# Ledger of designs, part 32: peptides against a protein of PDB entry 7Z53

Target 1, 150 residues: chain A of PDB entry 7Z53
Amino acid sequence: PRIKNQADCIPFFRSCPACPGSNITIRNQINALTSFVDASMVYGSEEPLARNLRNMSNQLGLLAVNQRFQDNGRALLPFDNLHDDPCLLTNRSARIPCFLAGDTRSSEMPELTSMHTLLLREHNRLATELKSLNPRWDGERLYQEARKIV

## One batch from the design tools (peptide; aimed at target 1 N55 S57 L100)

Design b2_p22_4_s1 (made by RFdiffusion4, then SolubleMPNN; from b2_p22_4, 10 letters changed)
Fold by OpenDDE base, seed 3:
Structure b2_p22_4_s1 (fold): chain B 150 residues (1-150), chain A 22 residues (1-22)
Amino acid sequence: as target 1 above (150 residues)
Amino acid sequence: SWDDWVRKHMQPGNPPLSVREP
């Protein structure tokens, strides 16, 4: 979850355990989101769901992305694996199943889906950047640290 | 609409090679 106390020093540099500067400096370097968001929509509020939303095939700390589609090279939300998928019936011409996200509303309207998608991309971007800065961090550390920043 | 969204945003891809969003 997002770190609420912005006064805390959050060192994300492998060689600097005490923050080389302010959290603002770190955020400027990483270009993290500065606005407050309820990250539960992306990560889920329950551990089983949270695990299902992660890419567990590597140690990069990434969220799972769609395996069939991309948006001009950018990630989309993964599809949920529902046996009787209601999204296929609500909009027959679109022919897409429900998306999997931290909440069940991700497929209610395109605008909400887009917001979830952007935050997904931001997490993965942050995790990627953190990996570059801290190459010895494992997937769990990368995931958690990125989650704190989002 | 969902039709417009799909048309605009959903193209075939290979995400496993592009999972990272740098």
Scores: peptide ipSAE 0.470, ipTM 0.816, DockQ to the pose 0.321
OpenDDE base, seeds 1, 2, 4, 5: peptide ipSAE 0.466, 0.466, 0.469, 0.016; ipTM 0.810, 0.790, 0.797, 0.407; seed 4 fails the geometry check

Design b2_p22_4_s2 (made by RFdiffusion4, then SolubleMPNN; from b2_p22_4, 10 letters changed)
Fold by OpenDDE base, seed 4:
Structure b2_p22_4_s2 (fold): chain B 150 residues (1-150), chain A 22 residues (1-22)
Amino acid sequence: as target 1 above (150 residues)
Amino acid sequence: SWDDWARQHLQPGNPPVSVREP
């Protein structure tokens, strides 16, 4: 299970060359999450994969999301780009390609896919909030800081 | 099942995902 501990204070600061280390008041509650699953499931354990899981089109520190579908307006995992997609072969009627995630298990069961998706959304939520709190943070900083909180 | 999941989560006619900027 995922554990939200709102009692733990996470220090946030603005990147300011003139005032380094200055704490900023939290505008919105950011939950520190602890999950029973390894974060590598979401972020990948290998750097090439990790990079491919990120949205590199901007400096928002976001994970890549599905470009074709949303789930009632919410983000889904991106599809992998497999030449011979085994997911399409297992259930042709579903027409769901394999998802791209931190590990290959993301498309083994819908339940796993859902869990991956939730963590994806949480990362992107956190990154978005961190951007609001720290407007000068670049995408790398946002990504890494959000990853620490997830 | 994946069929059920697809019907629930992959709605037809979903627009392309756009990145929301804060």
Scores: peptide ipSAE 0.452, ipTM 0.762, DockQ to the pose 0.255
OpenDDE base, seeds 1, 2, 3, 5: peptide ipSAE 0.417, 0.420, 0.418, 0.374; ipTM 0.780, 0.788, 0.794, 0.750; seed 2 fails the geometry check

Design b2_p22_4_s3 (made by RFdiffusion4, then SolubleMPNN; from b2_p22_4, 10 letters changed)
Fold by OpenDDE base, seed 3:
Structure b2_p22_4_s3 (fold): chain B 150 residues (1-150), chain A 22 residues (1-22)
Amino acid sequence: as target 1 above (150 residues)
Amino acid sequence: SWEDYWKKHFSPGNPPLSVREP
């Protein structure tokens, strides 16, 4: 979803021993808002798609990852579940389905695929860190807060 | 912006992130 109220506040903090004052917090909040808007392609602009992009098997607030492949232990985008998958039809020998992302063009443009992959990893990293910092947060809270930070 | 995003998250020596429940 897009931000409707510009007055929305993100409870984001960053501590730096070499950086005094509250200026870092203000800057981080602004950057988080801009990043949230820019990263809408990763999370999906529609609620049904956004739900399909999440890992609903636990309460960790994670995005779904590929269940078949990894890159040296790092996550890749999940595959879509299209009945007539154009990626499979284009190259039958490869047998690689289209990737699922917030932008349907992810499989059409390798540049977008790489960007979405990196942001997927970043979201899951942030959600994991937030879980450690806030053990009582449920999956929904972890997902939303990580999304705001990205 | 994307530029701000990269500076925030991937610049060397970035300070740690923290979000606390109110």
Scores: peptide ipSAE 0.026, ipTM 0.446, DockQ to the pose 0.031
OpenDDE base, seeds 1, 2, 4, 5: peptide ipSAE 0.022, 0.020, 0.020, 0.023; ipTM 0.420, 0.482, 0.437, 0.452

Design b2_p22_4_s4 (made by RFdiffusion4, then SolubleMPNN; from b2_p22_4, 8 letters changed)
Fold by OpenDDE base, seed 5:
Structure b2_p22_4_s4 (fold): chain B 150 residues (1-150), chain A 22 residues (1-22)
Amino acid sequence: as target 1 above (150 residues)
Amino acid sequence: SWDEWWREHLQPGNPPLSVREP
């Protein structure tokens, strides 16, 4: 979702904003760090989700990226397709749905969103480089090898 | 992993990101 800053706080999907002087923000950062260390949430823990997070339109072993928005040319997380998308309800004017990620909390905390975005970019970078080094590798091989490196 | 990535690339003086062997 698009962030509309409120003073020194970072708004997120949850009812409470992430304020640097608040205990809630510190806890959220710590909790986010645990997910960051795992890094498996980038790929999804369940196979159906993992497949949905991949770009299956080619054999490049890439994770899916947002088709509507980029960050100065860099990839962003793809949007999910939820029937009752809570992210759309939190800011109706923004019309930004929840991100599709291995961890649903990616849409709840900007920290997770950022980390998932970075690791998405890293995966795709690695997959691209691996394709250059190993042009005969198919998408599955590229995806798995990049995943191992991340 | 993120932990490995962080240690290898987000420290002062570390080389830029490069392809690592699986």
Scores: peptide ipSAE 0.027, ipTM 0.475, DockQ to the pose 0.027
OpenDDE base, seeds 1, 2, 3, 4: peptide ipSAE 0.055, 0.049, 0.020, 0.110; ipTM 0.539, 0.516, 0.512, 0.580; seeds 1, 2, 4 fail the geometry check

Design b2_p22_5 (made by RFdiffusion4)
Pose (drawn by RFdiffusion4):
Structure b2_p22_5 (pose): chain A 150 residues (1-150), chain P 22 residues (1-22); non-standard residues A16 CSO
Amino acid sequence: as target 1 above (150 residues)
Amino acid sequence: PLEPATLVIPPDHSVKLFEIPS
C-alpha cells in the first residue's frame, strides 16, 4: 500500500551474536542491560557510563544535569556526544542533540524522555533530602542510597 | 567529549515519586 517499488526494502540489521562466526554453537543474542528491575535506565549498565552520568563537581551524590537548558528552572538530562546522532536531524536549525541517560533510547520519543527526566530529578531530590538528614555522608553514599530508593 | 557537569539545581519538594523509608 505504500512502497510500490519491489526493488526497494525496509532496512534491518541482525542482532549481534554471542559467539561470532561459530559453526558449533546455536546462535544466540546479547542483552546489554541488567535484567533486574533496578533503574538501570537511569544509572547505566556499564561502569564508565555510570560515572559519566554522575555529577563529579561535589560530594552531593547527584546525577549530572544539562548545563545550557532548563525546563522552567528544573533540570533536563545532559546531552550525549554521539557519532551517529539522529536527534539533530529532526530539526536542523534547532541543533538539539540526543540526551544522555542510563539507556541509549531515551530520546526515541519525547514522552519517554519525560519519564527519564522525571526519574533524574527524583534522584537528585532524594539525594538532597538525604544530605539534610545525614550531613556526614559523602557523595558516594548519597548516590547509592538515592539509587537504592529510586 | 561530554560537557562537564557543575550545576546543582534545587529540587522541587512539592513533587515526589518516592519517599525516604524510616

Design b2_p22_5_s1 (made by RFdiffusion4, then SolubleMPNN; from b2_p22_5, 7 letters changed)
Fold by OpenDDE base, seed 2:
Structure b2_p22_5_s1 (fold): chain B 150 residues (1-150), chain A 22 residues (1-22)
Amino acid sequence: as target 1 above (150 residues)
Amino acid sequence: PLEPSTRVIEPDFSERLFEIPA
């Protein structure tokens, strides 16, 4: 798809290709973003939040997952426990609270929710693989090593 | 709940140190 109004675009910095002539045009990129993903939105930038995002009930080094819902058997983000939960206030009939993630905006933007969910699943997958390769590693080691890979 | 992507990236352990189970 071509975006006609460039003012509505997210201002990511890109290198400009060398084109002959004086006509410089903004190119709509079909390629996916190649920028590095900062996983701090998944793990949390503060230790208290990071601990709350972990599954501390075992030594598998996993991130916490939703205990009420799954996506065709796949994990979803856990729910937060906010007193004035904006997600509950916006749709009172659904009674679905906001998701808990390293980024407080996780439930405000579906794109962020999707990305966080994907990386949550990837972390847990990596931790599971690392457990298979290193059965003697404890939960902390598995968590940290998986975090490094993500 | 939302419908996030289910695609995952295959891990590359070629550069990682790990213990090989006996």
Scores: peptide ipSAE 0.037, ipTM 0.438, DockQ to the pose 0.057
OpenDDE base, seeds 1, 3, 4, 5: peptide ipSAE 0.017, 0.013, 0.012, 0.011; ipTM 0.484, 0.416, 0.418, 0.417; seed 1 fails the geometry check

Design b2_p22_5_s2 (made by RFdiffusion4, then SolubleMPNN; from b2_p22_5 with A5S H13F V15E K16R S22A)
Fold by OpenDDE base, seed 5:
Structure b2_p22_5_s2 (fold): chain B 150 residues (1-150), chain A 22 residues (1-22)
Amino acid sequence: as target 1 above (150 residues)
Amino acid sequence: PLEPSTLVIPPDFSERLFEIPA
């Protein structure tokens, strides 16, 4: 079945086909992404927001994670503390506040929520590994180095 | 005491960093 809503598609374009050395007509094609997600949105563009997105309770260089919920032991985005939380106002029965992320749209678009969640987990994974490799690094160094890798 | 150490990149660094967690 063809996708009717093209707005939901991630654009790809085909590169030149890679053919085997023999006269085999089967060719492998490599698709290139025409769109990108700026990982900086996970960390926040403004320093006050960036600090709020970090776990400042230790020197592990981690991003803050949700303190109420986990996904099968995996981290979720932390909740924001908005006075007039639009997420709470939208569905009062669910009582789920907006997520805190570098992009304010993170709670509006499930795609962004998922991407931010994945990159959050990746950052924390990298920071943890860097701590293991470099035990003398402080939280700032771990955070910055992990951020550079992401 | 709080100074970060020099980056240590062991030979298996890439494998360790980008390994899918179990």
Scores: peptide ipSAE 0.010, ipTM 0.394, DockQ to the pose 0.090
OpenDDE base, seeds 1, 2, 3, 4: peptide ipSAE 0.011, 0.009, 0.009, 0.009; ipTM 0.430, 0.414, 0.421, 0.388; seeds 1, 4 fail the geometry check

Design b2_p22_5_s3 (made by RFdiffusion4, then SolubleMPNN; from b2_p22_5, 6 letters changed)
Fold by OpenDDE base, seed 4:
Formats: structure tokens, C-alpha cells, sequence
Structure b2_p22_5_s3 (fold): chain B 150 residues (1-150), chain A 22 residues (1-22)
């Protein structure tokens, strides 16, 4: 159920607000996002960064993925190009650069790295599905529509 | 006087990375 009078509700994280007088409903599955995700962490808040996060080699509306590594066949974030890359100091033998994402903290906080990776995969999945459903859509349309859904 | 510099070292991601075969 949708709560219209949110002014009388107590906000909760990762759940619906609690409103006085509302009936307790037990749900097996939450079919709506109860938490807000700032998509700017994935897509970037600045246009130059946003462009660098996209796969511009085709008209599929995809986000760029790592070209060197995968996770069991699944996409990883692309690498950034930092002058003084702190990620290279973590394991000098591995020589793994910092990841590129809309959030500059993507490589400093593993939780964000995981979230960015999952949303990257979801975007690309959606874009692929949208392409199948709408063959005439170009890369820009696919990218924007997928971004709206994520 | 010189103040100490602080640098955050990211975690090691190499454990989760598998090279894409050519």
C-alpha cells in the first residue's frame, strides 16, 4: 500500500515508513525499492565523467566495463587513469589500478565497489533487453531509458 | 612545522579479478 500522508509517518531505512493507525501487513516480498540509491554514483554527476563511463564503441547504450578482468565472466568496473594511483600501492605486484565510477570513492569503499558493479551489470542488462524490445533505438535512447529504470 | 600526511590505501581487489582470456 502507498502511504500518502507521509507527514504523520516515522521514516525508516530500508523499509516503508511507519504511520500511526496503519494496519500491520506481513509481506513475503518487497516489490518496491524502500531505499533511495543516488544514481550519480554510477552514472556520474558531471558530463565529462558520465561520457567516460559509457561504452561509446557501439550504439547499445552500455556502460563501459573492464577490458582486462572479469568476475566469473561478469563485468567489472573499468579502470581509472590516475597520475598518483593509490590502488597500485595496495599490492605492488598485482598492479591493479583504481576503478572508475561516478563516485570517486568507488575503490576506497568495498561496499560501494560492489554496489557500483551490480548497478553496472543491471544497467547493461536493461539496455540489452531494451535493444531487443526496441531495435530502432540508438545508443543514446537505450542509455537514457535504462538509466531511468535503474 | 611539518604535519604528517594521511593517505587512504584501498583494499586489494586482485583476489576477485580474473584475466579475460584472449
Amino acid sequence: as target 1 above (150 residues)
Amino acid sequence: PLEPSTRVIPPDFSVRLKEIPE
Scores: peptide ipSAE 0.391, ipTM 0.760, DockQ to the pose 0.033
OpenDDE base, seeds 1, 2, 3, 5: peptide ipSAE 0.364, 0.385, 0.383, 0.372; ipTM 0.754, 0.762, 0.765, 0.756

Design b2_p22_5_s4 (made by RFdiffusion4, then SolubleMPNN; from b2_p22_5, 6 letters changed)
Fold by OpenDDE base, seed 1:
Structure b2_p22_5_s4 (fold): chain B 150 residues (1-150), chain A 22 residues (1-22)
Amino acid sequence: as target 1 above (150 residues)
Amino acid sequence: PLEPSTRVIPPDFSERLFEIPK
């Protein structure tokens, strides 16, 4: 059955299997783009969310980063600003709010949090590199080009 | 559209893509 509610799903792609001409029963994957990563969950699928995930304080085309915490000098996901923050309600002793990401499940699964953090850092790295290569580009151009590369 | 000062992906950019940042 195909799930219609794609908001609760993570896209998972699989290449077609191929069998060699020999009597090898091992299924090999056809040479395809298996390294493709759908980063739409990092940038947000809707424009209002996408804008909230961007750093609009400069013209560097960066994604917003956490302003309170860093990981040994590296960026972390920004916090969301929910009125009834489920992360704060779940563990009141920790007092850590939910992270803001393109996927609302970013704080529900540590695997998603890690992936989004890595892609956040990669985007900002690419945007910074593109700025050095194209100093005349504004923040919008840098953001869009970096997004296309990720 | 903004005119780029250089190519979006220069010939040596592929090496930079796989560079592990500090």
Scores: peptide ipSAE 0.009, ipTM 0.378, DockQ to the pose 0.095
OpenDDE base, seeds 2, 3, 4, 5: peptide ipSAE 0.008, 0.008, 0.008, 0.008; ipTM 0.394, 0.402, 0.373, 0.399

Design b2_p22_6 (made by RFdiffusion4)
Pose (drawn by RFdiffusion4):
Structure b2_p22_6 (pose): chain A 150 residues (1-150), chain P 22 residues (1-22); non-standard residues A16 CSO
Amino acid sequence: as target 1 above (150 residues)
Amino acid sequence: SAVSSDSEEHRRTRIREIQEEH
């Protein structure tokens, strides 16, 4: 009903196999995230990304926030620096990149981005309250406790 | 504060690590 040219096709990349190039093993695929319901979409599933998501400028246990833009004085997710950045293409003049989050699909829909941004703010809210209660806690403890709650 | 990052690179690195385990 839409593509009249049969020489055309819809693009598709096979998933990455767990055992590349093997003739012995039955091909299986890979999960890049923790299967647990653990807010890995907020905090990341790999150690370097997790560090990049954290605010390292102080001992407050905060996740990083966007430094150029706010939503009426509230935090937005930080930008990611991707090579193939699809978000810039949606509006050339706006030049607004994709967001950095615990998962790489946070910008797929603005509705989805809103949920990520919400959980980012909630973490920082909890870490702030926990600092008021327990001034002796360092940045790592505040981070872990807020993460545990989220 | 925030840092420059490439989240797709972390995903690809993790896939290579899982393949090495198998």

Design b2_p22_6_s1 (made by RFdiffusion4, then SolubleMPNN; from b2_p22_6, 19 letters changed)
Fold by OpenDDE base, seed 1:
Structure b2_p22_6_s1 (fold): chain B 150 residues (1-150), chain A 22 residues (1-22)
Amino acid sequence: as target 1 above (150 residues)
Amino acid sequence: SSSPANIQLYILQRALRLQLLA
């Protein structure tokens, strides 16, 4: 469900696609971060995965964060729950399970994990700001609007 | 290797080590 009455909502500029003035018809992202990383890697391309990546315990439109660890008070990606966790098997001494992300290959490409974390934090920051500006928005609206801005 | 190249994994690994020392 989408809120139809937006009279009390403050407009927030979203990240929009942009086409360069060249002969090449390509869709570029204004946000440099999301131009580098496909947003589907953060939010998931499948609905079941997308839901699992969200914090569904409240109406704040947040992405799920790690429940065991933080980085100096900052959010980390949540862990996945795999039966045969390849991350645990790869390095038995480290005992760090695979992270849950929009792209399952994120664990196979660990160099992108930090970027995913950054975008996770940005989403949650945006959602929090949107909640402050639009207190009547529900979690779904906040999530969707934040996603569109990222 | 015992040390992950992933920054986040490194942070988590360090956190776990600190917990073991506590």
Scores: peptide ipSAE 0.076, ipTM 0.637, DockQ to the pose 0.017
OpenDDE base, seeds 2, 3, 4, 5: peptide ipSAE 0.047, 0.042, 0.031, 0.026; ipTM 0.587, 0.615, 0.594, 0.562

Design b2_p22_6_s2 (made by RFdiffusion4, then SolubleMPNN; from b2_p22_6, 19 letters changed)
Fold by OpenDDE base, seed 1:
Structure b2_p22_6_s2 (fold): chain B 150 residues (1-150), chain A 22 residues (1-22)
Amino acid sequence: as target 1 above (150 residues)
Amino acid sequence: GSSAANIQLYILQRALELQALF
């Protein structure tokens, strides 16, 4: 996306023309991850799923985060709410449900879980920064703008 | 041992170690 207010520029770590006047820094590690997984893997390819992956409790344009666990204050993927949760059935004593993500494989492959967690944090970071720069933007715009940057 | 045998615990542990991984 392109931000009309050129004064509201943030340093993006992806090749994006959102702020052409900014000194854009590209981080190879994140770029490699985003090249491997398209946006649908993070945000969901179906609208009902995409909505469930969002934090709808406010107008901050954030993705939903885990409500039970954090990583030293940092976000983790939210849990799904499945009747026959295959993750719970794998080990009934552990009582750890499947993660909710745009890709069903997120709970099958720890590598994907880590990657999705990273991108979740990046989205929320971007949305937070965009809110700071554009206080009048609503949650939908913040979400969409952050999504396009990721 | 017990944690390693549980795939979900392993996933959660890996997620909690993101600061070390990245």
Scores: peptide ipSAE 0.060, ipTM 0.601, DockQ to the pose 0.027
OpenDDE base, seeds 2, 3, 4, 5: peptide ipSAE 0.053, 0.050, 0.040, 0.026; ipTM 0.586, 0.594, 0.573, 0.563

Design b2_p22_6_s3 (made by RFdiffusion4, then SolubleMPNN; from b2_p22_6, 19 letters changed)
Fold by OpenDDE base, seed 4:
Structure b2_p22_6_s3 (fold): chain B 150 residues (1-150), chain A 22 residues (1-22)
Amino acid sequence: as target 1 above (150 residues)
Amino acid sequence: GSQPADINLYQLLRELRLQLLA
């Protein structure tokens, strides 16, 4: 990404290897995560879905997060809005609807749910940092740049 | 807006898993 001030390089940037203070280990960890999971599973491969996965209430380039629940202040995947929610129907006592993700299998595979959650958090973290480094970037730019790094 | 309720990710995943297994 194009950083306004190169002195404020984020050490986690995969696309900025020349940034001073970069942590290769952390970058490799992120790379390992994203090499394992197709980014389309997080962001969606279809535009309508991709839009629904984004927080469009602001210009921060964030992915949408759960509005009902959080994990010690940390984001969780948003719930989908299915008419006949199979997750709710499977176990009505749990009352946990299916999650909305780029992969429809997210609620069918808890492992994917976990990974999607982590990548959601990472994206939003990156977007937040990018906003700090590039205050003029709008939500679209922030989203796209963060997506590239993830 | 209202503050989201707190639920541990592992707890949530556990519940999800239980739903899938039910």
Scores: peptide ipSAE 0.317, ipTM 0.815, DockQ to the pose 0.025
OpenDDE base, seeds 1, 2, 3, 5: peptide ipSAE 0.283, 0.292, 0.313, 0.080; ipTM 0.790, 0.797, 0.815, 0.641

Design b2_p22_6_s4 (made by RFdiffusion4, then SolubleMPNN; from b2_p22_6, 20 letters changed)
Fold by OpenDDE base, seed 4:
Structure b2_p22_6_s4 (fold): chain B 150 residues (1-150), chain A 22 residues (1-22)
Amino acid sequence: as target 1 above (150 residues)
Amino acid sequence: ASSPANIQLYILQKALELQALA
């Protein structure tokens, strides 16, 4: 079973904008975005990219987060390390590299960037909760189970 | 091909502003 102790099962919900009965305009916007956002868009479709999107420094099953910046304590997408980073070339004085995500367009479309960021936070939240419910699960199990729920 | 819109720059700048206010 996904969770070892069925008695510890708890429901998981999306954020308020995605809930039924929420603001219609917000819901319609999310529906438009989710029409092209899938697991590969968030987690990467290729194995090398998928590994780079994960936090491999521990066994918590987390996705990697930005190591330099946070959004009021909340996670932002990690930076890529492209040899010829087009984001660095766009504004040489700022020296801010492109975001790393499952979709290379993450630094081109603000809607996509937002969705990637939200799902990053949700994944890490779920992985943390799953760790509490299943303390003996390793990082791979936590990562995969959280990925299934997102 | 078009260059990236540098969305991350705006996002990070706003994040830094919030951190400074906290």
Scores: peptide ipSAE 0.286, ipTM 0.798, DockQ to the pose 0.027
OpenDDE base, seeds 1, 2, 3, 5: peptide ipSAE 0.272, 0.083, 0.160, 0.078; ipTM 0.795, 0.622, 0.684, 0.624

Design b2_p22_7 (made by RFdiffusion4)
Pose (drawn by RFdiffusion4):
Structure b2_p22_7 (pose): chain A 150 residues (1-150), chain P 22 residues (1-22); non-standard residues A16 CSO
Amino acid sequence: as target 1 above (150 residues)
Amino acid sequence: SEAERFAAEADARAARERAAAA
């Protein structure tokens, strides 16, 4: 009903196999995230990304927030610096990149981005309250406790 | 590498935040 040209096709990449190039093993695929319901979409599933998502400027246990833009004085997710950045293409003049989050699909829909941004703010809210209660806690403890709650 | 990029980005954001607070 839409593509009249049968020489055309819809693009598709096979998933990456767990055992590349093997003739012995039955091909299986890979999960890049923790299977647990653990808010890995907020905090990341790999150690370097997790650090990049944290605010390292102080001992407050915060996740990093966007430094150029706010939503009526509230935090937005930080930008990611991707090579193949699809978000810039949606509006050339706006030049607004994809967001950095615990998962790489946070920008797929603005509705989805709103839920990520909400959980970012909630973490920082909890870390702030926990600092008021327990001034002796360092940045790592505040981070872990808020993460545990989220 | 992507890990190095993440480390550098986090450090650069922290430096900028400290400079702005000053």

Design b2_p22_7_s1 (made by RFdiffusion4, then SolubleMPNN; from b2_p22_7, 9 letters changed)
Fold by OpenDDE base, seed 3:
Structure b2_p22_7_s1 (fold): chain B 150 residues (1-150), chain A 22 residues (1-22)
Amino acid sequence: as target 1 above (150 residues)
Amino acid sequence: SKAEEYEAAARARAEALRAAAA
């Protein structure tokens, strides 16, 4: 859930020394979660995994999304790239690889898959909003700041 | 739809994985 009372909200805009003329409009509000979840399931606890979960094709600080499937334009979890994919081996009829997530159990429970998907979308939404607020932030800054909010 | 196929496959895979781990 998100904070409904604006009085309890904290703005996330930060200064931009590299912005020419300092003509960036300051926004006071960004939608934030009212409760915090251990986001290690989304971002990964190990650095190599965390890097693989990110979209490194741009400087938008986004998590990687599925390249084959979308939900009416909305993001879905990316597939892992395993040589011996246990998901393919277990259910050959499904013919769908394991999902790549911070929690290896993401492919074991539909409920967990859904939760990961929602948090993926939320991160990317936040990163997009932060980019709008702070246009000079690079991908690393956007990713880290969004991660702190999720 | 593609989303429905994705969800169906995800559920089928998860069910199979749970069964294998039981």
Scores: peptide ipSAE 0.117, ipTM 0.673, DockQ to the pose 0.030
OpenDDE base, seeds 1, 2, 4, 5: peptide ipSAE 0.065, 0.097, 0.093, 0.092; ipTM 0.616, 0.691, 0.692, 0.622

Design b2_p22_7_s2 (made by RFdiffusion4, then SolubleMPNN; from b2_p22_7, 8 letters changed)
Fold by OpenDDE base, seed 1:
Structure b2_p22_7_s2 (fold): chain B 150 residues (1-150), chain A 22 residues (1-22)
Amino acid sequence: as target 1 above (150 residues)
Amino acid sequence: SRAEQYRADAEARAAALRAAAA
């Protein structure tokens, strides 16, 4: 994959942590997802969803991140706001809602959740780097340019 | 929209889970 932090493990709230380098099946799934050109699983393929996936609180061109949890200080996918959340019903004791991503399966498979999370981190890293290199770019420019690189 | 489709699918899955538990 083209992401930098490939060794990161994602603590899947309803399962074991997903590590790209620790499981062949997980690694294969992650590699398959990174082969997609448009990365629509992360950004969304339609404008309404894409807007919901962005951090609109600033002009940094960032994707939205989870406001309740982090992975040892690293970003996780934001939670969705479903009226009737199937993820909460799957494991009553965990009480973890579904994640919001460009792919509807983001909370169904640890492999997908991990990939989405890693690409989220990569986008935000790129946007941050681009901001440093181009201080005059607004959030839209930063977001679009980072998306092109991912 | 894709967002609307996602929510519809999620709610359908939730309904199925509730039905299976009943």
Scores: peptide ipSAE 0.219, ipTM 0.790, DockQ to the pose 0.039
OpenDDE base, seeds 2, 3, 4, 5: peptide ipSAE 0.172, 0.087, 0.180, 0.149; ipTM 0.771, 0.635, 0.730, 0.738

